# Ledger of designs, part 62: peptides against a protein of PDB entry 7AE7

Target 1, 321 residues: chain A of PDB entry 7AE7
Amino acid sequence: KVYKDLREFLEVLEQEGQLIRVKEEVNPEPDIAAAGRAAANLGKNQPAVFFEKIKGYKYSVVTNVHGSWQNHALMLGLDKNTSTKDQFYELNRRWDKFPVPPNVVKREAAPCKENVIDKDINLFEILPLYRINEQDGGFYISKASVVTADPEYPDDFNKLNVGTYRIQVKDRDRVGIQALAMHDIAVQLEKAEAENKPLPIAITIGNNPLVTFMASTPVGYNQNEYEFVGALQDGVPMDIVKSDLYDHLYVPAGSEVVLEGHIIPRVRTVEGPFGEFPGSYSGARLQCEVKIDRITHRTNPIFENLYLGIPWTEIDYLMAL

## One batch from the design tools (peptide; aimed at target 1 G137 G138 D171 T269)

Design b2_p23_7_s2 (made by RFdiffusion4, then SolubleMPNN; from b2_p23_7, 8 letters changed)
Fold by OpenDDE base, seed 2:
Structure b2_p23_7_s2 (fold): chain B 321 residues (1-321), chain A 23 residues (1-23)
Amino acid sequence: as target 1 above (321 residues)
Amino acid sequence: MEYTISAGGNAPGRDLELAKKFL
């Protein structure tokens, strides 16, 4: 089984008994984090948790999507009871199929393009934002696949990076992003900042589960994560679409929300504190700032966000593969 | 190795009582 988007995966998780649907209205805090911890604490068969109604918000949240070995097996289109060993064997077998180039779909065929916001941007109207942990210094987007390119080689598709970064919401149309020197985004940002130019960025939320997996998986600077997604789909290409603002950025066609914008050159603002792996808080630091210039989203977008805490949580499963 | 920065926070006591409502 191959998934085009998050929704097809959530349907399979629900069919397999690996998704809890919360139909009652919940409070953003503490209910979302508490339910995520609850799911993680089951110790086995940890389900995704889907919140249909969140007090004060219009849209839904899903957490713990990658939060178990069963969910990882299903992500690979395997039986949910496939052993961790056999999952690793199958991952390695499929990895050798790299590269599998993605399909570039037309804008009209991409679900992420169903709705556009290009003025009066307010992230709180689109994303049901909450603190993941009580001591977090703000609201975090913790499960985004962030798309950037090499500003020196913008047309080199092999240098298109899809990574997962810590993103704090700063304002209605601004986010802080943690670009560490070990991340490919930091190399790209350094090149842009050397020229005092903005770095184009697309922050994609609610993707095909293998996109989220690959965005969390280190690859070479000259390797495209989408070509690995196709490999992990056993040779079935994934669908991507051109971003609205940038000809050289491509986003997953099925993304629930796409935040298009730019990293402001040579600007750093206070970010954090935030809970870090494996359950410690980092101090506040100066981090990069992104201006959001455009949003595209599916109708009734699902905010996919991590549950984060003491191991083993969803992040530990994403990092263990 | 692009490390997904996993945020952690344990407030174990509140989580357990709320957990029982959703499971």
Scores: peptide ipSAE 0.033, ipTM 0.599, DockQ to the pose 0.031
OpenDDE base, seeds 1, 3, 4, 5: peptide ipSAE 0.029, 0.023, 0.046, 0.027; ipTM 0.655, 0.555, 0.651, 0.590; seed 4 fails the geometry check

Design b2_p23_7_s3 (made by RFdiffusion4, then SolubleMPNN; from b2_p23_7, 9 letters changed)
Fold by OpenDDE base, seed 2:
Structure b2_p23_7_s3 (fold): chain B 321 residues (1-321), chain A 23 residues (1-23)
Amino acid sequence: as target 1 above (321 residues)
Amino acid sequence: MEYTISAGGSAPGRDLELAKAFL
């Protein structure tokens, strides 16, 4: 099975018993993080947790979407009981299909374009923001697929980068972004800052689960993550749409929320602390700042955010090495 | 509400950590 968006995946997770719906109104803190920790404790079948009602907010949150081997199997369109070994073999078999170019859909066909906010931007009206960890220095968007291009080669689709970065909400229309030197976004930002130009950016939230997977997967600077998504879809192209502000940026057609804006050149502001690992906080640092200029979103957008559970498992220790 | 959900098995405590285990 191939998924067009997060919603089709959440439907399958629910059908397969891999999603818990919390229908009662919850407090954003501490209830979201507490319920995520509780779901991580459910053992082998860690479900996604869908919060339908959050006090003080209009929209829903989902966490732990990728949080189990069963969810990972279902993401690949396999039986939920497919062994980790067989999932790995299937992933590798599909990886060899790279590149599978995406389909560019019309704006009118893209669910992420259903609603537009182009004035009086307020992230708190669209995203049910909460502290993921108790001592976080603010609200984080921790599961976004961030789209940027090479400012020297903006029309080179192979240099279009889709990455996952630590994003702190700083104001109604401002976010801090951690662009580390090892990330492709840092190369692109360096080129823009050399000319004192803004770097165009689209921060996409609530995607097809394979987009989120590939955005968290390091690839070559001249390799497009969307072409890997098509490969991982067993040769079925994914659907992308042109951004509203930038002709050279393409976003997943099914994104729940798209934050379009720019990284402000040569500006650094205080970001953090954040609980990168359970019980381990990164200190506050000077990081890049993004101005949000436009939001597009699906009707009743789902805020997909990372669940940071305490690593209780031998695998969590092995991946932290 | 204390959600006491019983600690079952070795699944990654972080959502995307499973994704990285295949890389």
Scores: peptide ipSAE 0.028, ipTM 0.567, DockQ to the pose 0.018
OpenDDE base, seeds 1, 3, 4, 5: peptide ipSAE 0.000, 0.027, 0.012, 0.007; ipTM 0.344, 0.611, 0.431, 0.456

Design b2_p23_7_s4 (made by RFdiffusion4, then SolubleMPNN; from b2_p23_7, 10 letters changed)
Fold by OpenDDE base, seed 3:
Structure b2_p23_7_s4 (fold): chain B 321 residues (1-321), chain A 23 residues (1-23)
Amino acid sequence: as target 1 above (321 residues)
Amino acid sequence: MEYTISAGGDAPGRDLALAKAFL
């Protein structure tokens, strides 16, 4: 089985008993994080948790989409009871099919283009934003696949990067992004900032689960994550579409939300803290700032966000010493 | 079964930590 988008995957998760629907209206805080924690405590078969109604918001949230070995098996289109060993062998077998070039679809064929917002941008109208951890310095988008290119070689598709980065919402149309020196985005940003130019960016949310998997997987600077997605689909190309603002940026055709904009050159603003691990917060740091200039989204977009797990209460750290 | 949580400063959300167990 191959999935075009998040929705096709969520349907399979539900059919397989690997998705819980919360149909009651929940508070963004603390209920989303609390329900995610409760689902993680169900043992080895951790389901995705889909929140249909969030108080004060228009759209839905899904968490823990990749949260179990069963969900990983299903992501690969395998039986949910496939052993971790057999999943690993199948993953490696498919990896050797790289590269599998994506299909470029027309704009009118891309579900991510169903709706457009190009003025009065407000991220809070599109994303049901919440604090994941009680001490977080703000709202995080923690499971986005971020698309950037080499500004020196914008037409080199092999240098198109699709990565996962920590993103803090800063304003209605501003996000902070953690671009570390070890990330391909940092190399691309350095080139743009050398010339005092903006770096074009597309922040994509709610993707085909293999896109999210590859965006979190380190690859070579001259290797395209979409070509690995095609490999992991056992040689079936994924569908991509041009961004609206940039001819050289391609986004997954099935993305729930696409935030298009630019990293502001030579600007750094305070980002964090964020609860990266239970009981451990990253300090506040100066990070890059993105201006959002355009949003495209599916009708009734699903906000996929990362489940970071249970805060081990201070008691659990004291028992490990 | 050593979960090598590579301490790269990306919060490996439990979801993506499973993904890294294949690499």
Scores: peptide ipSAE 0.028, ipTM 0.631, DockQ to the pose 0.024
OpenDDE base, seeds 1, 2, 4, 5: peptide ipSAE 0.006, 0.010, 0.022, 0.020; ipTM 0.352, 0.532, 0.534, 0.574; seeds 2, 4, 5 fail the geometry check

Design b2_p23_8 (made by RFdiffusion4)
Pose (drawn by RFdiffusion4):
Structure b2_p23_8 (pose): chain A 313 residues (1-149, 158-321), chain P 23 residues (1-23)
Amino acid sequence: KVYKDLREFLEVLEQEGQLIRVKEEVNPEPDIAAAGRAAANLGKNQPAVFFEKIKGYKYSVVTNVHGSWQNHALMLGLDKNTSTKDQFYELNRRWDKFPVPPNVVKREAAPCKENVIDKDINLFEILPLYRINEQDGGFYISKASVVTANKLNVGTYRIQVKDRDRVGIQALAMHDIAVQLEKAEAENKPLPIAITIGNNPLVTFMASTPVGYNQNEYEFVGALQDGVPMDIVKSDLYDHLYVPAGSEVVLEGHIIPRVRTVEGPFGEFPGSYSGARLQCEVKIDRITHRTNPIFENLYLGIPWTEIDYLMAL
Amino acid sequence: TLEERIAEVEAIAAEQRKEEVSP
């Protein structure tokens, strides 16, 4: 099976006993992060945890989506008990199907374009933001796929919420931004960027894939789907930016020129906190989202947690 | 409330932006 969006994958997870629904209202901190750690601590058949009610928020959160070999196998469309080695072989075989060009769809057909917010941008009205770890510098979006511009790149970068419509980003960790970053800051021009949240599991998996192999990213997702192309749609504001047609939330924005502010600290996969450093800020100019969006976020702590599954094979 | 949650982020951001740099 192939998943057009996060919601089809969550349906499969729930049918397979790999998704737990938390119906009672929970507080943002530390409840969501504590549940993410506990789900990771179950050791075997660790499920995704779905929080339907978060105090003070309108929408729902899902965590630990990738955080088990069962979830990982179901992401690949295999039986949930497929061994890790057999999943490795299946990924190795599909790796060679690269490239599979994506299908570009019209705006009216992309579920991520159901709702538009073009003014008075407020991330908190859409995303139930919370603190992941006690010493984090702020509330983080830890599982977004970021799109920048065959020269289109998708990657995962931790994003700290600074304001209702502003976030932080480590721009010098996106090694295609940094030729356009010099030109843009030297000329005081903004650099367009797209932040996608709540995606097809293979899109997130591709976004965590090593940068050393300069692929075409979306064309790699079609390869992981064993030859089935993925659907992408043009962003509202920037014609050279394409986002997954099924994303739950799309934040279209730009990197603010000549602005460096304190970002962090935040957790890193080796199990420790990073330090606080001066980083770039991104202004959110537009939000498009699916009706009743789901905030797919990720807990990070002492290994093994969900990030290890996203990096393993 | 949602406004309290936002106020927390704004307070943090205000504190962090005291060291803002323009390269």

Design b2_p23_8_s1 (made by RFdiffusion4, then SolubleMPNN; from b2_p23_8, 9 letters changed)
Fold by OpenDDE base, seed 4:
Structure b2_p23_8_s1 (fold): chain B 321 residues (1-321), chain A 23 residues (1-23)
Amino acid sequence: as target 1 above (321 residues)
Amino acid sequence: SLEEIIAKVEAEAAEKEKSRVEP
């Protein structure tokens, strides 16, 4: 099976008994993190947890989407009971199909374009933000697929990068982003900052599970993650759409939320602490700042976010490949 | 309550595991 979006995957998870639906109103803290922890602590068959109602927010949250080998098998469109060995075999077999170019859809055909916010941007109105860990220095978006391009080669689609980065919410229209020197985004940012130019960015939330997977998987600087998604879909292209602000940025057509903006050149702000490991907080660091200039989102957008806790957590399953 | 939410996650997970083992 191939998934167009997060919703089709969540439907399969629910059908396969790999999703728990919390229909009762929850407090964003500590209830979301605690339920995500409870799901992770089941040891096997760890389900996604979908929160329909969150106190003080309009929209839903889902956690632990990639939180088990069963969910990983289903992501590959395999039987949920497919052995880890057979999942790796199938992943490797499909990897050799690279490149599978994405299908560029029209704006009107992209679900991520159903709603637009271009003024009075407030991230808290569209994302049910919460602290993932009790001692986190703020709210984090931990499962976004971040799209950037090479500012010297904006028309080179092979240099389009889709990566996962730690994102702290700083204000209604501002986020901090951790661009590590080993990531393609850091190379692209260095080029933009050399000229004192903003780096265009699209932060995409709630994607096709293979997009989220590939955004967490290191690839070559001249390799496009969307072309690997098509390979991992066994040769079925994924759907992408042009961003609203930038002709050279393409986002997953099915994204629940797309935050379009720019990294402010030569600005660094305090980011963190964040509980990357149980009982271990990464110290506060000076990180890049993104201004959000436009939001597009699906109607009733689902905020997909990661639970971080004691191994084996969702991040361990995403990184185990 | 938080305890009720945790208990629900654990109970629903246990029920789904049982339903898979019942032929």
Scores: peptide ipSAE 0.233, ipTM 0.786, DockQ to the pose 0.015
OpenDDE base, seeds 1, 2, 3, 5: peptide ipSAE 0.046, 0.108, 0.172, 0.070; ipTM 0.564, 0.697, 0.742, 0.659

Design b2_p23_8_s2 (made by RFdiffusion4, then SolubleMPNN; from b2_p23_8, 10 letters changed)
Fold by OpenDDE base, seed 3:
Structure b2_p23_8_s2 (fold): chain B 321 residues (1-321), chain A 23 residues (1-23)
Amino acid sequence: as target 1 above (321 residues)
Amino acid sequence: SLEEIIAEVEERAAADDKSRVTP
């Protein structure tokens, strides 16, 4: 089985008994984090948790999408009872199919383009933002696939980077991003900042589960994560679409939300604290600042967000294969 | 309620575990 988007995957999770649908209105705090923790603490067969109604917000949240070995097997289009060993074997077999180039679809064929916001941007109107941990210094977007390119080689598709980074919401149209020196985005940002230029960025939320997996998986600087997604789909290309602001940035065609903007050159602002580990918070740090200039989104967008807490959480499953 | 959501999560997990032990 191949999934075009998050919605096709959530349908399969629900059919396989690996998704809990919460139909009652919940409080964003503490209910989302508490239910995500309860799901993670089951030790096995940890389901995704889908919240249809969130007090004070218009749209839904899903958590724990990658939160179990069963969900991971289903992501690969395998039986949910496939052993971790057999999942790893199949993953490695498919990895050897790299590269599988993506299909570039027309704007009109991309679900992520159904709605556009280009003025009066307010992230709180599109994303049901909440504190993931009780003592977090703000709202985090923890499961985004962030798209950037090499500013010296913008047309080199092999240098297009799709990565997962810690993102704190700073204002209605601003986010902080943690670009560590070990990340490909930091190399690209250094090149832009050397010339005092903005770095173009697309922050994509609610993707095909293999896009999220590859965005969390380190690859070479000259390797494209979308070409690995096609390999992990057993040779079926994924669908991508050109961003609205930048000719050189491509986003997953099925993304629930796309935040297009730029990293402000040579600006650093206070970010954190964030509960990265159980009972420990990362200190406040100076991090990069992104201005959001445009949003595209599907009708009734689903905010996919990570539950972070006591291991094993979905981040541990994303990094374990 | 949050307690009911947690209980439903736990009950579903317990039911799936029982289904695997039945030969």
Scores: peptide ipSAE 0.156, ipTM 0.742, DockQ to the pose 0.014
OpenDDE base, seeds 1, 2, 4, 5: peptide ipSAE 0.024, 0.047, 0.052, 0.030; ipTM 0.555, 0.657, 0.649, 0.621

Design b2_p23_8_s3 (made by RFdiffusion4, then SolubleMPNN; from b2_p23_8, 11 letters changed)
Fold by OpenDDE base, seed 1:
Structure b2_p23_8_s3 (fold): chain B 321 residues (1-321), chain A 23 residues (1-23)
Amino acid sequence: as target 1 above (321 residues)
Amino acid sequence: SLEEIIKEVEERAAADEKSRVEP
């Protein structure tokens, strides 16, 4: 099975008994993180947890989407009981199909374009933000697929980067992003900052689970993650759409939320601490700042966020392959 | 309550696991 978006995947997770729907209104803290911990602590068959109602927010949260081998098998469109070995075999088999170019859909056909916010931007109105860990220095967006391009080669689709980065909400329309030197985004940012130019960015939230997977998987600088998504879809292209602000940035057509903006050149602000690992917090650091200039989103957008639990995090399942 | 939510998560997961193992 191939998924167009997060919603199609969540439907399958629910059908397969790998999603728990919480219908009662929850507090953002500590309820979301605690329920995520409870799900992770089941030891096996860890379900996604979908919170329909969050106190003080309009929209829903889902966590632990990739939080088990069963969810990972289902992401690959396999039987949920497919062995880890067979999942690896299938992943490797599909990997060899690279490149599978994506389909570029029209704006009108892209669910991520159903709603637009271009003024009075407030991330708290769109995303049910919460602290993932009690000691986190703020609200994090931890499962975003961040789209950037090479500013010297903006039309080179092979240099389009889709990566996962630690993103802290800094204000209503600002986020901090951790661009580590080893990431393609850091190379692209360095080029932009050399000219004192903003780096165009699209932060995409709530994607096809293979987009999230590939955004967390290192690839070559001249390799496009969307072309790997098509490979992992066993040769079925994924659907992408142009960003609204930038002709050279393409986002997943099915994204729940797209934050379009720019990295402010030569600005660094305090970010962190964040609990990257159970019981381990990264220190506060100076990180890049993104100004959000436009939001597009699906009607009733689902905020997909990472759960960092003990003993296995959702990241462990994303990175184990 | 948080305890009820945690319990619901655990109970639903246990019920699903049981349904998978029982013919």
Scores: peptide ipSAE 0.145, ipTM 0.738, DockQ to the pose 0.015
OpenDDE base, seeds 2, 3, 4, 5: peptide ipSAE 0.060, 0.049, 0.138, 0.137; ipTM 0.675, 0.663, 0.739, 0.734

Design b2_p23_8_s4 (made by RFdiffusion4, then SolubleMPNN; from b2_p23_8, 9 letters changed)
Fold by OpenDDE base, seed 4:
Structure b2_p23_8_s4 (fold): chain B 321 residues (1-321), chain A 23 residues (1-23)
Amino acid sequence: as target 1 above (321 residues)
Amino acid sequence: SLEEIIKEVEEIAAEKEKSRVEP
């Protein structure tokens, strides 16, 4: 099975017993993180947790989407009871199909374009933001697929990067992004900053689970993550659409929320701390700042966010590749 | 309450596991 978006995947997770739906209104803190921990502690069948109603917010949250080997099997369109060995075998078999170029769809065919916000941007109106860990220095968007291009080669689709980075909400229309030197985004940012130019960026939230998977998987600088998504879909191309602000940036057609903007050149602001591991906080650092200039989103957008807890969290399943 | 939400998550999970084991 191939998924067009997060919603099709969540439907399958629910059908397969791998999603818990919380229908009661929850407090953003501590209820989301605590319920996520409770679900992660259920043993081998760690389900996703979908929160329909969050106090003070309009929209829903889902966590722990990649939080088990069963969810990983389902992501590959396999039986949920497929062994880890057989999942790896199938992953490797499909990897050899690279490249599978994506389909570029028209704007009118892309669900991520259903709604537009281009003025008075307030991230808190679109995303039910909460602290993932009690000691976090702020609200994080921890499971976004971030799209950037090489500013010297903007039309080279092979240099289009889709990566996962730690994103702290700074203001209504600003986020901090952790671009480490080992990330492709850091190379692209260095080129932009050398010329004192903004780096165009699209931060995509709530994607096809294979997009999120590939965004968390290191690939070569001249390899496009979308072409790997098509390979992992067993040769079925994924659907992408042009960003609204930038002709050279493409986003998943089915994204729940797309934050379009730019990294401000030569500006660094304090980011963190963030509890990447229980009892271990990455210290506060000076990180890049993104101005959000436009939002597109699906009607009733689902905020997919990372669950962090005891070892063998969702991160460990995403990184165990 | 948080305790009620945790219990509900645990109960829903337990019911789903029972329904999987019951033929």
Scores: peptide ipSAE 0.071, ipTM 0.667, DockQ to the pose 0.015
OpenDDE base, seeds 1, 2, 3, 5: peptide ipSAE 0.025, 0.045, 0.039, 0.056; ipTM 0.544, 0.622, 0.617, 0.633

## One batch from the design tools (peptide; aimed at target 1 D136 V270)

Design b2_p24_1 (made by RFdiffusion4)
Pose (drawn by RFdiffusion4):
Structure b2_p24_1 (pose): chain A 313 residues (1-149, 158-321), chain P 24 residues (1-24)
Amino acid sequence: KVYKDLREFLEVLEQEGQLIRVKEEVNPEPDIAAAGRAAANLGKNQPAVFFEKIKGYKYSVVTNVHGSWQNHALMLGLDKNTSTKDQFYELNRRWDKFPVPPNVVKREAAPCKENVIDKDINLFEILPLYRINEQDGGFYISKASVVTANKLNVGTYRIQVKDRDRVGIQALAMHDIAVQLEKAEAENKPLPIAITIGNNPLVTFMASTPVGYNQNEYEFVGALQDGVPMDIVKSDLYDHLYVPAGSEVVLEGHIIPRVRTVEGPFGEFPGSYSGARLQCEVKIDRITHRTNPIFENLYLGIPWTEIDYLMAL
Amino acid sequence: SAFEAAYQRNKELNAEAEEKFEAE
């Protein structure tokens, strides 16, 4: 099976006993992060945890989506009990199907274009933001796929919420931004960027894939789907930016020129906190989102947690 | 708004992290 969006994958997870629904209202902190750690601590057949009610927020949160070999196998469309070695072989075989060009769809057909917010941008009205770890510098979006511009790139970068319509980003960790970053800051021009949240599991998996192999990213997702192309749609504001047609939330924005502010600290996969450093800020100019969006976020702590599964094979 | 407390909390965290960074 191939998933057109996060919601089809969550349906499969729930049918397979790999998704737990938390119906009672929970507080943002530390409840969501504590549940993410506990789900990771179950050791075997760790499920995704779906929080339907978060105090003070309108929408829902899902965590630990990738955080088990069962979830990982179901992401690949295999039986949930497929051994880790067999998943490795299946990924190795599909790796060679690269490239599979994506299908570009019309705006009216992309579920991520159901709702538009073009003014008075407020991330908190859409995403139930919360603190992941006690010493984090702020509330983080820890599982977004970021699109920048065959020269289109998708990657995962931790994003700290700085204001209702502003976030932080480590721009010098996106090694295609940094030739356009010099030109843009030298000329005081903004650099367009797209932040996608709540994606097809293979899109997130591709976004965590090593940068050393300069692939075409979306064409790699079609390879992981064993030859089935993925659907992408043009962003509202920037014609050279394409986002997954099924994303739950799309934040279209730009990197603010000549602005450096304190970002962090935040958790890193080696199990420790990073330090606080001066980093770039991104202004959100537009939000498009599916009706009743789901905030797919990720808990990070002492290994093994979900990030290890996203990096392993 | 109903989430306003979360927004204010986030602002407080950001301010604290900036203060600690300036202290160093």

Design b2_p24_1_s2 (made by RFdiffusion4, then SolubleMPNN; from b2_p24_1, 15 letters changed)
Fold by OpenDDE base, seed 5:
Structure b2_p24_1_s2 (fold): chain B 321 residues (1-321), chain A 24 residues (1-24)
Amino acid sequence: as target 1 above (321 residues)
Amino acid sequence: MEYDAVVEENKARNAAAEAAFRAK
């Protein structure tokens, strides 16, 4: 099985008993985190948790999408009871199919383009934002696939980077991004900042689960994550679409939300703290700031966010493969 | 506006985190 988008994956998770649907209205805090922890306590077979109604918000949240070996098996289109060993075997087998180039679809064929916001941008209208941990410095978007390009080689598709970065919401149209020196985005930002230019960015939320997986998987600077997604789909290309603001940035066609904007050159503001693990806070640092200039989104967008409950965090599964 | 309270809460939280960072 190959998934076009998050919605097709969530449907399979639900059919396989790997998704809990919370239909009653919940408070963003503490109910989302509490329900996630309750689901995690159901044992090793941790389901995704889908919150249909969040008080004060219009749209839904889903967490723990990658939060179990069963969910990882299903992501690969395998039986949910496939052993970790066999999952690794299959992952490695498919990895050797790289590169599998994506399909570039027309704008009209891309679900992420169903709605456009280009003025009076307010992230809070689109995303049911909440503190993941009580002591977090703000609201976080912790499971986005962030698209950037090399400003020296903007048309080199092999240098298009899709990565996962910690993103703190700072205002209606501002986010902080943790771009560490070890990240490909930091190389690209350095080039832009050398010329005092903005770095174009697309922050994509609610993707095909293999996009999210690959965005969290280190690859070479001259390797495109979308071409690995096609490999992991056993040779089936994924669908991408050109961003609205930038000809050289491509986003997953099925993204629930796409935040298009730019990293402001030579600006650093405090980002954090963030509780990456229970009782382990990554300290506050001076980090980059992004201006959001345009939003595109699916009708009734689903906010996929990271689950950081105990005993196992979703990040443990994303990094374990 | 509908989200003003949540936006301002987030700003206040961010400001508190910044103040704590600068105090170290």
Scores: peptide ipSAE 0.520, ipTM 0.917, DockQ to the pose 0.738
OpenDDE base, seeds 1, 2, 3, 4: peptide ipSAE 0.480, 0.556, 0.506, 0.150; ipTM 0.908, 0.927, 0.914, 0.763; seed 2 fails the geometry check

